Peptides against a protein of PDB entry 3C66. Designs and how they scored, part 160

Target 1, 189 residues: chain A of PDB entry 3C66
Amino acid sequence: KSWANLFEKNDFFFRYKFYLEITAYTRGSDEQHLKWSGLVESKVRLLVMKLEVLAGIKIAHPFTKPFESSYCCPTEDDYEMIQDKYGSHKTETALNALKLVTDENKEEESIKDAPKAYLSTMYIGLDFNIENKKEKVDIHIPCTEFVNLCRSFNEDYGDHKVFNLALRFVKGYDLPDEVFDENEKRPSK

## One batch from the design tools (peptide; made by RFdiffusion4, then SolubleMPNN)

Design b2_p28_5_s2 (from b2_p28_5 with D1E I8L R9K N13K E24T)
Fold by OpenDDE base, seed 2:
Structure b2_p28_5_s2 (fold): chain B 189 residues (1-189), chain A 28 residues (1-28)
Amino acid sequence: as target 1 above (189 residues)
Amino acid sequence: EDESKLILKANGKEILEDNGAVFTIEPE
């Protein structure tokens, strides 16, 4: 199946039991983030291709659009916290300690000039070849290659104080709230 | 045990080689 079948949002976050979240983080300018996230996003298709050929993976379907968010991020510790807590419904509430940048508040003086962490998250829905036995799937190689590909593209992306990249394996019921509309019920276990 | 696991975290504190990307899939 061609991964090129771009699924619209309709049921993407309900279709799979498992998701791979790819989040590009930038603590810097919006321009820096645009370049970094754009690069990461451009390479997701390569990761998908590498995942699809794994014996344990039946389907790897990317969601077509990134989810964008940004937070006031005064400290490096805040930046680490964002990277630790983001991407799981269980932990994302910790991000409430930070000021979410919105269209409504972005022009406030306290927010406008504040250091920011930008997040762009791509999602890959995963379907596994599960037989009647417990199976282990290893996606280390393709994921590592992907990270290395992104990080090595520009020397600047080696600066972990500014640019970070995380891949998180998440179950559908633990997806961040951002992927659901207000009227949508989170998948149950 | 967090059901959501970080597969890879590429930052200054993480070593890519030490990042686990192995997970167990169980039949429903």
Scores: peptide ipSAE 0.114, ipTM 0.673, DockQ to the pose 0.554
Fold by OpenDDE base, seed 4:
Structure b2_p28_5_s2 (fold): chain B 189 residues (1-189), chain A 28 residues (1-28)
Amino acid sequence: as target 1 above (189 residues)
Amino acid sequence: EDESKLILKANGKEILEDNGAVFTIEPE
């Protein structure tokens, strides 16, 4: 990793108190995931634009690179579990029950031919216009529009057994471990 | 157009309703 890339990554995940995670899930082939995640990624900037115009949002800043992972996912229940537990430090430990696919193990017979769930996650750092003691921000509309935009691109993407899309609002101290280097300390609460 | 399923996970003071995903942000 270039020093510049490391710096940008490290600064980004410490810069904001709040993040919106956009995760594209695929339980299928790598090719299916490449198409789906690529589409979702291509639309993130449109979501950013819609978020930026909300009165309560001062800044919506996308991180430029997706985080990619894959798990052996033999059952639909496992796929639901992944979608439920991924994206929060509080819950991600549940994913340890599944086999993470790595470059080192991907050629193992038990992994190579196993059904897989693929994940691609994009992050948006959020800064809010906090003028009063309490600010309410509703992001339902832009998020719904984003999901609809992605899902409507191809009829195949309507199959929730294969393709899923989750948005998660997360505080900086509860970001997944994947966004930090081994030597980095998580932001404090 | 049929509205696609929105899967929104929240971590904080939030209210997710059929017509809204409202987050309450408080200054430190």
Scores: peptide ipSAE 0.124, ipTM 0.675, DockQ to the pose 0.186
Fold by OpenDDE base, seed 1:
Structure b2_p28_5_s2 (fold): chain B 189 residues (1-189), chain A 28 residues (1-28)
Amino acid sequence: as target 1 above (189 residues)
Amino acid sequence: EDESKLILKANGKEILEDNGAVFTIEPE
């Protein structure tokens, strides 16, 4: 398929068995999140390039549009819970304990003035070189280099109480519900 | 089934399940 076809939402999230999720978290202002997530997003192409040169990886294709959400996040424990539970279908139901911020409710005083956690998530689809034998693929180096690159850009991004970055390796059947349309059936295990 | 999982965080925390950042990919 052409690159254009890979950017179609439904084709992209059914094409690969494996995905790398890159989530930028911010517990602070929308301005802080815009700067942080924008930086992370700007570096994703460098991560893709480093993944593509690994012998075990045949294809690493980014989805070009981020997925964005925000939650009322009154405590640090809530922020830790978001970071632990987000990004997997197995665990994302735990987020129902928090108030999701929507266009319909964002102007309510109880929501408007509440502390927020902002999330922006980028996806990379992965295809592996599998011939007639099992292969081992190590993505530790490129992932670590990516994290260090993002963190080193500004000293403020070292404050884990405000800014966080997670990379999650996820199977297609365990992708979050946000990547599928309401009428789409998620891939089977 | 290989349920290997990697979570890397910018704060330096890593959650490694199974072989961590090393995944075994097997032919179907």
Scores: peptide ipSAE 0.122, ipTM 0.693, DockQ to the pose 0.469; fails the geometry check
Fold by OpenDDE base, seed 3:
Structure b2_p28_5_s2 (fold): chain B 189 residues (1-189), chain A 28 residues (1-28)
Amino acid sequence: as target 1 above (189 residues)
Amino acid sequence: EDESKLILKANGKEILEDNGAVFTIEPE
């Protein structure tokens, strides 16, 4: 891993008060996920461009690398739970009920052949032009266009049983633990 | 054209309106 990659990570998740999380979900093969997540990742720059032109958004800065995780996902209900609970520090503890796939356990017989949900998450740091005590920002249009762009690329991506895409607006203090190193303190409210 | 379902989740105050996801950003 080049030294350049280490420097970009350290301050990104402390730099902004707000983040947009883009998570590509796949309940299927790793190959399916690689194609799906790769597509989503390739389109993030277009979303950034659309966000930057919105009134009230000062900066939309994408993080360069996705965060990747996978869980044993035996049921559709588990897959829905993952999609509901992932992406927030407040709710991510619910994922402890599922088996996280790791390099250490991936070869275990109970895990190797188990159905899996794969997750790839991109982050966009957001800075807002807050002139008044309350600013309303509507991101529905660019987000909808982004989702439609990703899902329309291949007919297979219309299968919500396999492929999903979620966008989550989060505050810095509620970012998932995965974005912080063990020695890093989570931003305070 | 089946508009793909947008799943927007927010840990802040959001108002989901017809064709709008409005986030209220308050200065800290």
Scores: peptide ipSAE 0.126, ipTM 0.661, DockQ to the pose 0.186; fails the geometry check

Design b2_p28_5_s3 (from b2_p28_5 with D1E I8L R9K N13K N19Y V22E E24T)
Fold by OpenDDE base, seed 2:
Structure b2_p28_5_s3 (fold): chain B 189 residues (1-189), chain A 28 residues (1-28)
Amino acid sequence: as target 1 above (189 residues)
Amino acid sequence: EDESKLILKANGKEILEDYGAEFTIEPE
């Protein structure tokens, strides 16, 4: 399918019960992140195509725009924490221990010069071919292939202290707050 | 069971962590 099938926000985050999150992480410069996240994002359409052809997948629809965020990330442990906790409403509260970089605070001295972790997250809404019983779905192959596509001959991207990529399966009611507007109610279970 | 699950963690060189991607989907 073409990129033309990408959806605007509208009800995208209410439409599906399941989502695949692809997050590119960079603990470094914004320039580094731009290159890394750009590479990752450029491959998402290929992941979608691979998901769409799986027998267990009825629909795989990407959201068109990445969600961008950045945190002050003074330590490697903080960076690991971000990678562990980001992407789920249940766990994202742990991120409150870190300073979220915003347009309002980015020029503050304590933030401007601080090490930062940059996050770019792409979302794919998933609908599964389920019958009248519980079904097992395995999307490991396309996910692995996607990661392989994100491999680069640039050795810099091999530094896990700087560059990371994570794929997370998320239920709609457990989507991060970032995907909802202030006036939107989170989907219920 | 966790509401969300990490599937893979990787970088531009290798897969760092692989948790699998098998899920049980329940009918509505």
Scores: peptide ipSAE 0.634, ipTM 0.935, DockQ to the pose 0.790
Fold by OpenDDE base, seed 3:
Formats: structure tokens, C-alpha cells, sequence
Structure b2_p28_5_s3 (fold): chain B 189 residues (1-189), chain A 28 residues (1-28)
């Protein structure tokens, strides 16, 4: 079961050249994040359906599980930095300046009581209808509809100091390290 | 071309940043 899951995961992040990355951010309580991320995750299927019907998209394949992470986030500037730097291999090294919360350190007094930013990230693998020429693809409409759907659900999510949502187009070779196992080599350009 | 592109950033009420979502895809 572990090997099958690893294989499916590994195959997914090597199968596509392009990915749509959806991240729900919460600087607050775990309970707040659970509600917010759960809502976002519940709407991903609708986004996939809207992507699949676009003429330029051959396949939109969601990865079934979110990636969960949390950081000690003492300041608003730190929260902005997380939102700016998270989601690509090129920029994620900046996150090393923050303390990642792990099962090993979560009970430390300095971490337990610290303000935290929670992240839940979903991935959609994209295959485009391209032949032997350059093609232009626009996914703005389904992405905007998705964001509007998430944000309109509850007025409490309007506090930008707490709740945020980002969509990022990521090339396979620039995926965050979190999607690969320690022994896996990331795709080349 | 950039390695990645932020498309949208939003809170629960407003889209804070919209960078567009048009891409040029090149065949191998």
C-alpha cells in the first residue's frame, strides 16, 4: 500500500510538464485552517471540470491528496513572504528562514504557543492540446470562477490577515521539493 | 519564460492580485 501510494505519487509528478497549484493559507488556528482548506479542497473538482472543457486542455488530472505544512509565523511580513515564496523550487529556499513545524518539534514550548501559518496545497496535472506548433492557452475564467466560489462561501474568510488563496502555474521541473521523495531526482528542463 | 507564474492571489472577499492566466505552450 505504501509502495503503491509512492508510485502513484511519483508517477503523477513526473507525468505532466505543467501543473496548476492551489494553496489555501491560514494564519490563525488549526480549526480555522481546517474549515478554510476543507472548503477549498471541496471545490477543486469543480475547477477540474471547468478546465477539462477548455479547448486547449487535453487533460486536467487532480492529485487526490493535499500537501499539508505549517510554519512559525510571528509577523505579517513572514506571512507575506510565505505566500510569495512558496510553490516553486526556485523560490522555496527563502522559507528556510522560517521554522517548519514538524511532529518532532510541535511540542516544543517555543513552537506550541507561536503564531502559525498553515498551508494546504492541491495539484492538478495539465496536458495541453498541442501539436507541432506553439499554442496559447488561457485558463483565467475557470481560475477566477474557482476563487470566487471559495471566497463567497463565508464572509469570515474576508480577513486577509488570516485567510488567503493562491493559484500558481508551475512547470514540472520547478515543482516544490515536497512533492518528491528524498531519493527522487526532480524532472529536468 | 518564467519557471512558474502566480495567477491569482485572493482573500475571502477580494482578489488581491491578478496576473492573468495566459500561457504559451511549446511542443518538444
Amino acid sequence: as target 1 above (189 residues)
Amino acid sequence: EDESKLILKANGKEILEDYGAEFTIEPE
Scores: peptide ipSAE 0.327, ipTM 0.862, DockQ to the pose 0.766
Fold by OpenDDE base, seed 4:
Structure b2_p28_5_s3 (fold): chain B 189 residues (1-189), chain A 28 residues (1-28)
Amino acid sequence: as target 1 above (189 residues)
Amino acid sequence: EDESKLILKANGKEILEDYGAEFTIEPE
């Protein structure tokens, strides 16, 4: 990774107090995930546009690249657990019960032939217009519209046993470890 | 401030879970 890319990444995940995470999940083949995650990723720009026009939002800034990960996922319960626990530092420790697929272990027989859950996660940094007082912000409409845009593209995506999509609002101090380097300290509360 | 939370879960056909997306944001 170039210094510029690393700097951009580090700056992004320290720049905002709040983030919106969009994760595409696939329990199936890599090919299935490529199609599904590609579709979801293609719609993120539209979500950003809808967020930017909300009066309470000062900035909606997408990170340019998705984070990719995959886990051995032998059961449907494991798949549900991934969807429930992924995306927050507070909850991601539960994923330690699953085997993370890496370049080092992907050729192991127990991993190579195992069912897998693939994850692609997009991040949007959020800055709100809250300089003087507490504000209530509702981003439900843009988020729902985004989800609707990802729906009905292909009938296969209706199989929740295979394809899923989640949106999570995350504070900077609660971002997943994946967005930080090992030597970086996560933002404070 | 509201804690981090899941907002929506869906697939390519339907919204499976909706937890809302209203947040109270406090100034620094």
Scores: peptide ipSAE 0.445, ipTM 0.899, DockQ to the pose 0.798
Fold by OpenDDE base, seed 1:
Order: sequence, then structure tokens, then C-alpha cells
Structure b2_p28_5_s3 (fold): chain B 189 residues (1-189), chain A 28 residues (1-28)
Amino acid sequence: as target 1 above (189 residues)
Amino acid sequence: EDESKLILKANGKEILEDYGAEFTIEPE
């Protein structure tokens, strides 16, 4: 609902059955990613506003902070794989084939100068207006408008080999492991 | 049934892939 009424992490990822994930991808420098992800993040509030006015959506609630990750990404195929597999618990195991960059390993010679893919992910919790019937909800328009807002900002972002943006609809039980602490149990189906 | 659905994939200039953003939501 209101950006002023944001939930804590522990409440947020258990509150909703459905989530919209917005991920900014960058295969390049950290500086490039900071600019790209910062732009995307700055536009999320506009997407929320557009989602909230849809008849089928009762609540669209953003989480406050992005989730950050990066992988060693030596090839374009690896970059495509990341974009395909990231954002779902069901598929994220495929990412284990890549080296996750951590604070502990980032200074290793094999990692420090390696090509990297950077990921910044924003989450929106969704509650739908369901009154004891199946309802169809189409969020295509607001999502497309959001992408257009991001893509029109700078011509440099037209290089899909470097910059990408993905939106994914995810059920609560299929959220990535990154959103849960070690002591937390993911929601069940 | 898809546990997760990719809706849009885009670069900074264009939408590269549109997978559709229509969902059927069922009551509990």
C-alpha cells in the first residue's frame, strides 16, 4: 500500500502469496551496475503506483532494500543462464555452476579481475482482490511502462550484452533462498 | 504449473522478450 508503511524483512516475505521480482543485470563493471540498478530502483515506486490502481490488485507493497549478488561470468551463455535461472528456488540451483562472489573471496586473483555479472533485485508483494472466484489479472501494461521508463533514460543501456532488466512473478514458496535467513523456513505450498 | 513466471526481459533500449503478464489467481 503505502511506501511509508514498509514491512520488515521477516514479515514481508511471509506476508504475501505472490511477489513481483524486478532484477537489474549488468555484465560489466561495478560502476556500470551502480548506475543501472540505481535507475531501475528509482522507478519502482512508479510501478507500484500503477499496480495499485488495477482492479484485480488489492495491495502492491515494495520491499525497502534491493538484494545484491554477483557471479563470475566468463561467457555470454553464462549471462543468459543467470537471467533464466535466477529468481526462483526451483531453478536457482543451476547457479551453483558459477562462482558466487562474496566478501570472503572477492580479493582472490581468479575472481578479482574476472568478468562478472551483477544482480540487484527489488521485490513487490502482491495481494489480489479475490472474492471466492478465479480471477484473471493482467499486469502487462504497468510492467511495460516501467521497462520503457528505465530503457529510455540512457542510450548506453541499449547494449543487451551488458545491461538487462527482468520482471518475474513468483509464488511465496518459490522465493529465492536469499530472502530467508538460515533460521527461517520458507513458506509451504 | 510454473512456480515462477518470467514476464519481461529487456535491455536499456528495447523489450527483448515478452512472456505475458496475465495470471489466473485462485482462492484458497
Scores: peptide ipSAE 0.298, ipTM 0.868, DockQ to the pose 0.766; fails the geometry check

Design b2_p28_5_s4 (from b2_p28_5 with D1E I8L R9K N13K E17K E24T)
Fold by OpenDDE base, seed 3:
Structure b2_p28_5_s4 (fold): chain B 189 residues (1-189), chain A 28 residues (1-28)
Amino acid sequence: as target 1 above (189 residues)
Amino acid sequence: EDESKLILKANGKEILKDNGAVFTIEPE
């Protein structure tokens, strides 16, 4: 990992109060996930451009690298749970019921041949133009266009049993633990 | 209509309301 990558990470998850998480999910092969996540990642810049022109958004800054994780996912219900619970500190503890695939355990027979859910998560830091005490921001259009763009790229990506895409608006204090190093303190409310 | 399952969640709060991903930002 080049030195340039270390410097960009350190302040990104402390710089913004709000983040948009984009998670590509794949319940299938690693090859399927690489193709799907790579496509999603390639389109994030288009989403950023669409967000930047919205009234009330001052800055939309993408983090340069995805966060990768995978879980043993024996059932469709487990896959739905992952999609529901992943992406916030408050809810991610529910994922402890699933076996996280690690470099240490990936060669275990019980894990090697098990069905897996793969996750690639991109982050966009958001800064808002708060002129008044309460601002309403609607990101429906750019988010919908983004999802449609990704899913329409290949017919296979319409299979929700295999490929999914979620966007989550998250406050900085509720970011997943994965974005922080062991020595970093989570932002306070 | 391939309802692209855009799961827009805002810290467990639904951002998708009435075909909109509307969230309220309050100044601290």
Scores: peptide ipSAE 0.132, ipTM 0.683, DockQ to the pose 0.204
Fold by OpenDDE base, seed 5:
Structure b2_p28_5_s4 (fold): chain B 189 residues (1-189), chain A 28 residues (1-28)
Amino acid sequence: as target 1 above (189 residues)
Amino acid sequence: EDESKLILKANGKEILKDNGAVFTIEPE
């Protein structure tokens, strides 16, 4: 398949068994989130490069489009819950306790002026170099370097009340619903 | 390691959660 096909949403999220999910979180203004998420997104290619050179990784392909979402987030506990539950199908149902901000509801008085958590999520499809034996793959170093690179870019990003970053290893069958169209069936385990 | 896992959570200068990033992958 051509590289072009990998950038189509439907093909990308069915192509791999494993994904690395990178989420930038901001509990603050949309402007703050734009800066933070933009920085994180700009560094994803560096992470890919570091992953590709690992012996256990055959392919690391980024999906170039970020997934954007926002929730009404009145408390810090809600913000922690979002960070804990977001990013897998198994856990994302917990987010139903929060109000998802949409184009249809964003002008409602209860939503417009409410504190919000913004999320920008990037995906990397992973293909491992597996032959006839179990392979051990360690991605700790690349991931840590990536996080440190993002967090150290600006001192403001040290504010844990506002800015967060998470990396999640996700199986294809456990991808969040947002990556699939309404008519698409998620991959089977 | 057979389940989706939060690997790393970080904010500011601190890594708040590190669940490890070592995976054992089995052939199909």
Scores: peptide ipSAE 0.192, ipTM 0.776, DockQ to the pose 0.757; fails the geometry check
Fold by OpenDDE base, seed 2:
Structure b2_p28_5_s4 (fold): chain B 189 residues (1-189), chain A 28 residues (1-28)
Amino acid sequence: as target 1 above (189 residues)
Amino acid sequence: EDESKLILKANGKEILKDNGAVFTIEPE
């Protein structure tokens, strides 16, 4: 199957054992985030192409749309925490210490005027060429090239106080809750 | 072993964790 096949949500988060999460972070304005995340999202296809040519990767399929979230982020330490804890079910509970911005609360004065961290997360489902033995797959080069591509696109994106980018390898059973509907059961280990 | 691995974190200097992007895949 070509990576060009965009998958709808349906069973995407159940289809693969492994996922690569690409999260664009912005501690700034929504406009800044829109530009940054839009850039990152636009480059995901290039990462997919680079992943698919690796001998150990059978399939790299991007999910079609980013997942969007935002948190009140009063401090730089909070921003670091978001970057450390986001993207894994195991760790995401730490984010409960922060105020999630929702459509219901975004107009509250305490939230409206608060510094925010915006997150846009893209997912790539990974299927590996597993034969009868343990295989080592190294995705270092494609990932590094991708990050460098995004960061170097505009000088402003070098400001790590505002713009950040993280890649996380996640097992299907450890995907964040955001990828599942309320009626969906998390994949088993 | 961590259920998930942070491959690359871009806080300040881009840091690729040592071997963070190397995965051992085992047959099921």
Scores: peptide ipSAE 0.208, ipTM 0.774, DockQ to the pose 0.588
Fold by OpenDDE base, seed 1:
Structure b2_p28_5_s4 (fold): chain B 189 residues (1-189), chain A 28 residues (1-28)
Amino acid sequence: as target 1 above (189 residues)
Amino acid sequence: EDESKLILKANGKEILKDNGAVFTIEPE
């Protein structure tokens, strides 16, 4: 497929068996999240470049747009739960215990004034070089370098109660529901 | 090694969780 075809939502999330999911979390203001997520997103291209040079990786292709969501997050325990459960179909149902912020409800007083957790998620589709044998692929080095790059960029991100970053390896059949249209069937195992 | 998993969790100061990033990939 051409690069243009891979930028289409439908084609991208059915194209690969494996994805690397990068989520920037912010429990704070919208302004804080815009700065933090913008930084993380700006560095994804460097991660892609480092993944592509690994012998076991044939293709590392980023999706062009982040997925945005936010939840009412009244406690630190709720924030930890979001970070633990978000990013896979297997675990995302636990988030139903929290109030999702939507365009329809964001102006309600109980939601507007509540503490928020903001999420911005980037996806990288992965294709591996497998020639009729099992292979071990280690992506630890590029992932660690990426995290360190984001963390060291600005001292303002030192508040560990506000800013978090997670990388998750996700199989195509276990992608979050948000990446599919309502009428689309998720990939099978 | 073959399951979807959280690889790294970090804040602005430290890596809070490192589960490794080694995966076994099998041919189709």
Scores: peptide ipSAE 0.281, ipTM 0.846, DockQ to the pose 0.743

Design b2_p28_6_s1 (from b2_p28_6, 14 letters changed)
Fold by OpenDDE base, seed 1:
Structure b2_p28_6_s1 (fold): chain B 189 residues (1-189), chain A 28 residues (1-28)
Amino acid sequence: as target 1 above (189 residues)
Amino acid sequence: SSIEKAIEYNIEQLEKHGSELKNIIPEK
């Protein structure tokens, strides 16, 4: 199957048992987030290349488009909660306590001028080499190198009050609802 | 099987590493 056929959303999130989620967080302006998330997204290809050369990884396949969301985020505690709860179906319901910014509500006075947390999430589907019983797959090294690469690009990205970057290893059945269409049933356990 | 245990172990390690990879501060 050509790479082009693998980029169809509907097949990608059912194709792999395991996913690596890469989320760029920004509590600040849309402009700040655009720069930060754009940088992170631009480096994902380098992470994929580093994952592909690991003997225990058979496939590391990035999804082509980021998932974007934003929340009204009036406090630092709210920002910490977003970072704790986002990225897993088990925990994402806690985000319902926050106001999701949508195209329908973004012009409301209570939302327009409110502090916001912006999220951009990239996904990598992972397939592991099961046959090589002896190889411990350690994705920590390439993932750490990736985080360091992104965070060191600009001194401002060291401010954890504004900019954050998280990598999460997630099973297909525990992917966030955002990756599925309304008519799609999430993978079973 | 020994293979299944190895897979389970690797998955557990990957899940742990995924949690640990949250907001890694660049080593100065």
Scores: peptide ipSAE 0.034, ipTM 0.622, DockQ to the pose 0.057
Fold by OpenDDE base, seed 5:
Structure b2_p28_6_s1 (fold): chain B 189 residues (1-189), chain A 28 residues (1-28)
Amino acid sequence: as target 1 above (189 residues)
Amino acid sequence: SSIEKAIEYNIEQLEKHGSELKNIIPEK
């Protein structure tokens, strides 16, 4: 099956048991986030290539579209909470304590000029080679190289108060709600 | 099976590494 057929949203989040989530965080301006997230997104293909050559990985397929969200983020503690709780169905309910920015509310005075945290999340579906018992799959090296590549691109991206980058290994049943349509049933354990 | 245990171990390591990969500081 061509790579093109794997990019259909409809079954991507059901095809794999395991996913790598790549989230770019920005507590700052929309312009800062666009530059940062755009850089991260541009490098995901390089990470995929590095994952595919690992002996324990059979398939690494990126989802083509980023998931975008933003929250009112008045404090650094709120920003840390977002980074801690985002990216897992088990923990994402904690984000309900923050105001999600939507197209419906973005023009409200209390939201428009408020400090915001911006999130852009890319997903990679992973399939592992089970038959080669002897090879430990260690994705730490390629993931670390990826983080270093992104953060070293500009000195400003070293400011953890503004720019963050997280990679999370997640099981399909624990994917965030954002990846499923309202009528889709979450994968079972 | 030995295969299932190896898979479970690898999954555990991947989950651990995924958690550790959060906000990695570039080596200067």
Scores: peptide ipSAE 0.031, ipTM 0.627, DockQ to the pose 0.058
Fold by OpenDDE base, seed 2:
Structure b2_p28_6_s1 (fold): chain B 189 residues (1-189), chain A 28 residues (1-28)
Amino acid sequence: as target 1 above (189 residues)
Amino acid sequence: SSIEKAIEYNIEQLEKHGSELKNIIPEK
């Protein structure tokens, strides 16, 4: 990987005004999540290609690495809460009510055997063609096609109690804290 | 929101409300 690609990665979350977050959720085993997230990740390139050809989209640039997290998720309500709150700096603090699974705590008895929600998030930086602010962007079409593609791959992925897929459109200043290093200042509004 | 249900977003709407779009795919 060229040094240029490394430098390009360091400012990825500062380059774009808008990002599409693609999060694969799994409330189940790590093996289930690995299969599900791996599938979703494998299809992101197809979504990018579909986004790039939209007249209103100037750039659709995927970040190549997923962000991964997991939470103790004892109830379905907790799983719904995770899906509602994750992916925005404005709302992610609500996730502090749940136990984040870390390498340090994963072997604790209260965590090891607890039901977990696994998250894998891919990011696409978006730049729009501003020349015609009246131009409509049919973002839902390629996104719906993408979701359908992922969920139709295996019948098991239709079980919303286990497998979920969310596409969130966010501004750069509202990206989750996970995308920034400790020494990085969040983009201003 | 009504915006979350729209199939088509204009750039102005995205600029104003993009951060509020939790799911860009309408729940059927």
Scores: peptide ipSAE 0.033, ipTM 0.581, DockQ to the pose 0.083; fails the geometry check
Fold by OpenDDE base, seed 3:
Structure b2_p28_6_s1 (fold): chain B 189 residues (1-189), chain A 28 residues (1-28)
Amino acid sequence: as target 1 above (189 residues)
Amino acid sequence: SSIEKAIEYNIEQLEKHGSELKNIIPEK
């Protein structure tokens, strides 16, 4: 089925059993994040192309838009916690300990000048060739190449205190709440 | 299916080991 089927957001996150999450993290300025996330997003198509040619992958379909979020991030430990807990429904409740930056609160003095962690997340829906019993699917190679491509673009992106890039393999029922509408029932296991 | 269980197991191992994105689909 051609990529041209513009799946509505709701159809996309129910269509696949498995997803690859690509999250660009920045603990710094909004400008730094825009440059970093923009770079990562620009390379996602290359990752998709490399995934699609793997014999064990039937479909690698990117979602068209990133999910954006930001948190007040006072410490390096908070930044590590965000990277550990984000991207899974099982663990994302730990992020409630941090202040989510919203359009409503961004101008508050306690938030405006606070250190922030910015997150941009891209999703790839995956369908595997399960019937062809012989095919080991190793997505590690294309994923590692992707990370290296992004991080090598600028020397500054090697600073793990500021810039991070994570790829997470997630089951559809364990996707973060952000991908579903408030009234939408999460996929069952 | 045995394959789905193997995929689930591999995913669980991937989750536990963090960055090892190796989905070994076992042969039925």
Scores: peptide ipSAE 0.027, ipTM 0.597, DockQ to the pose 0.148; fails the geometry check

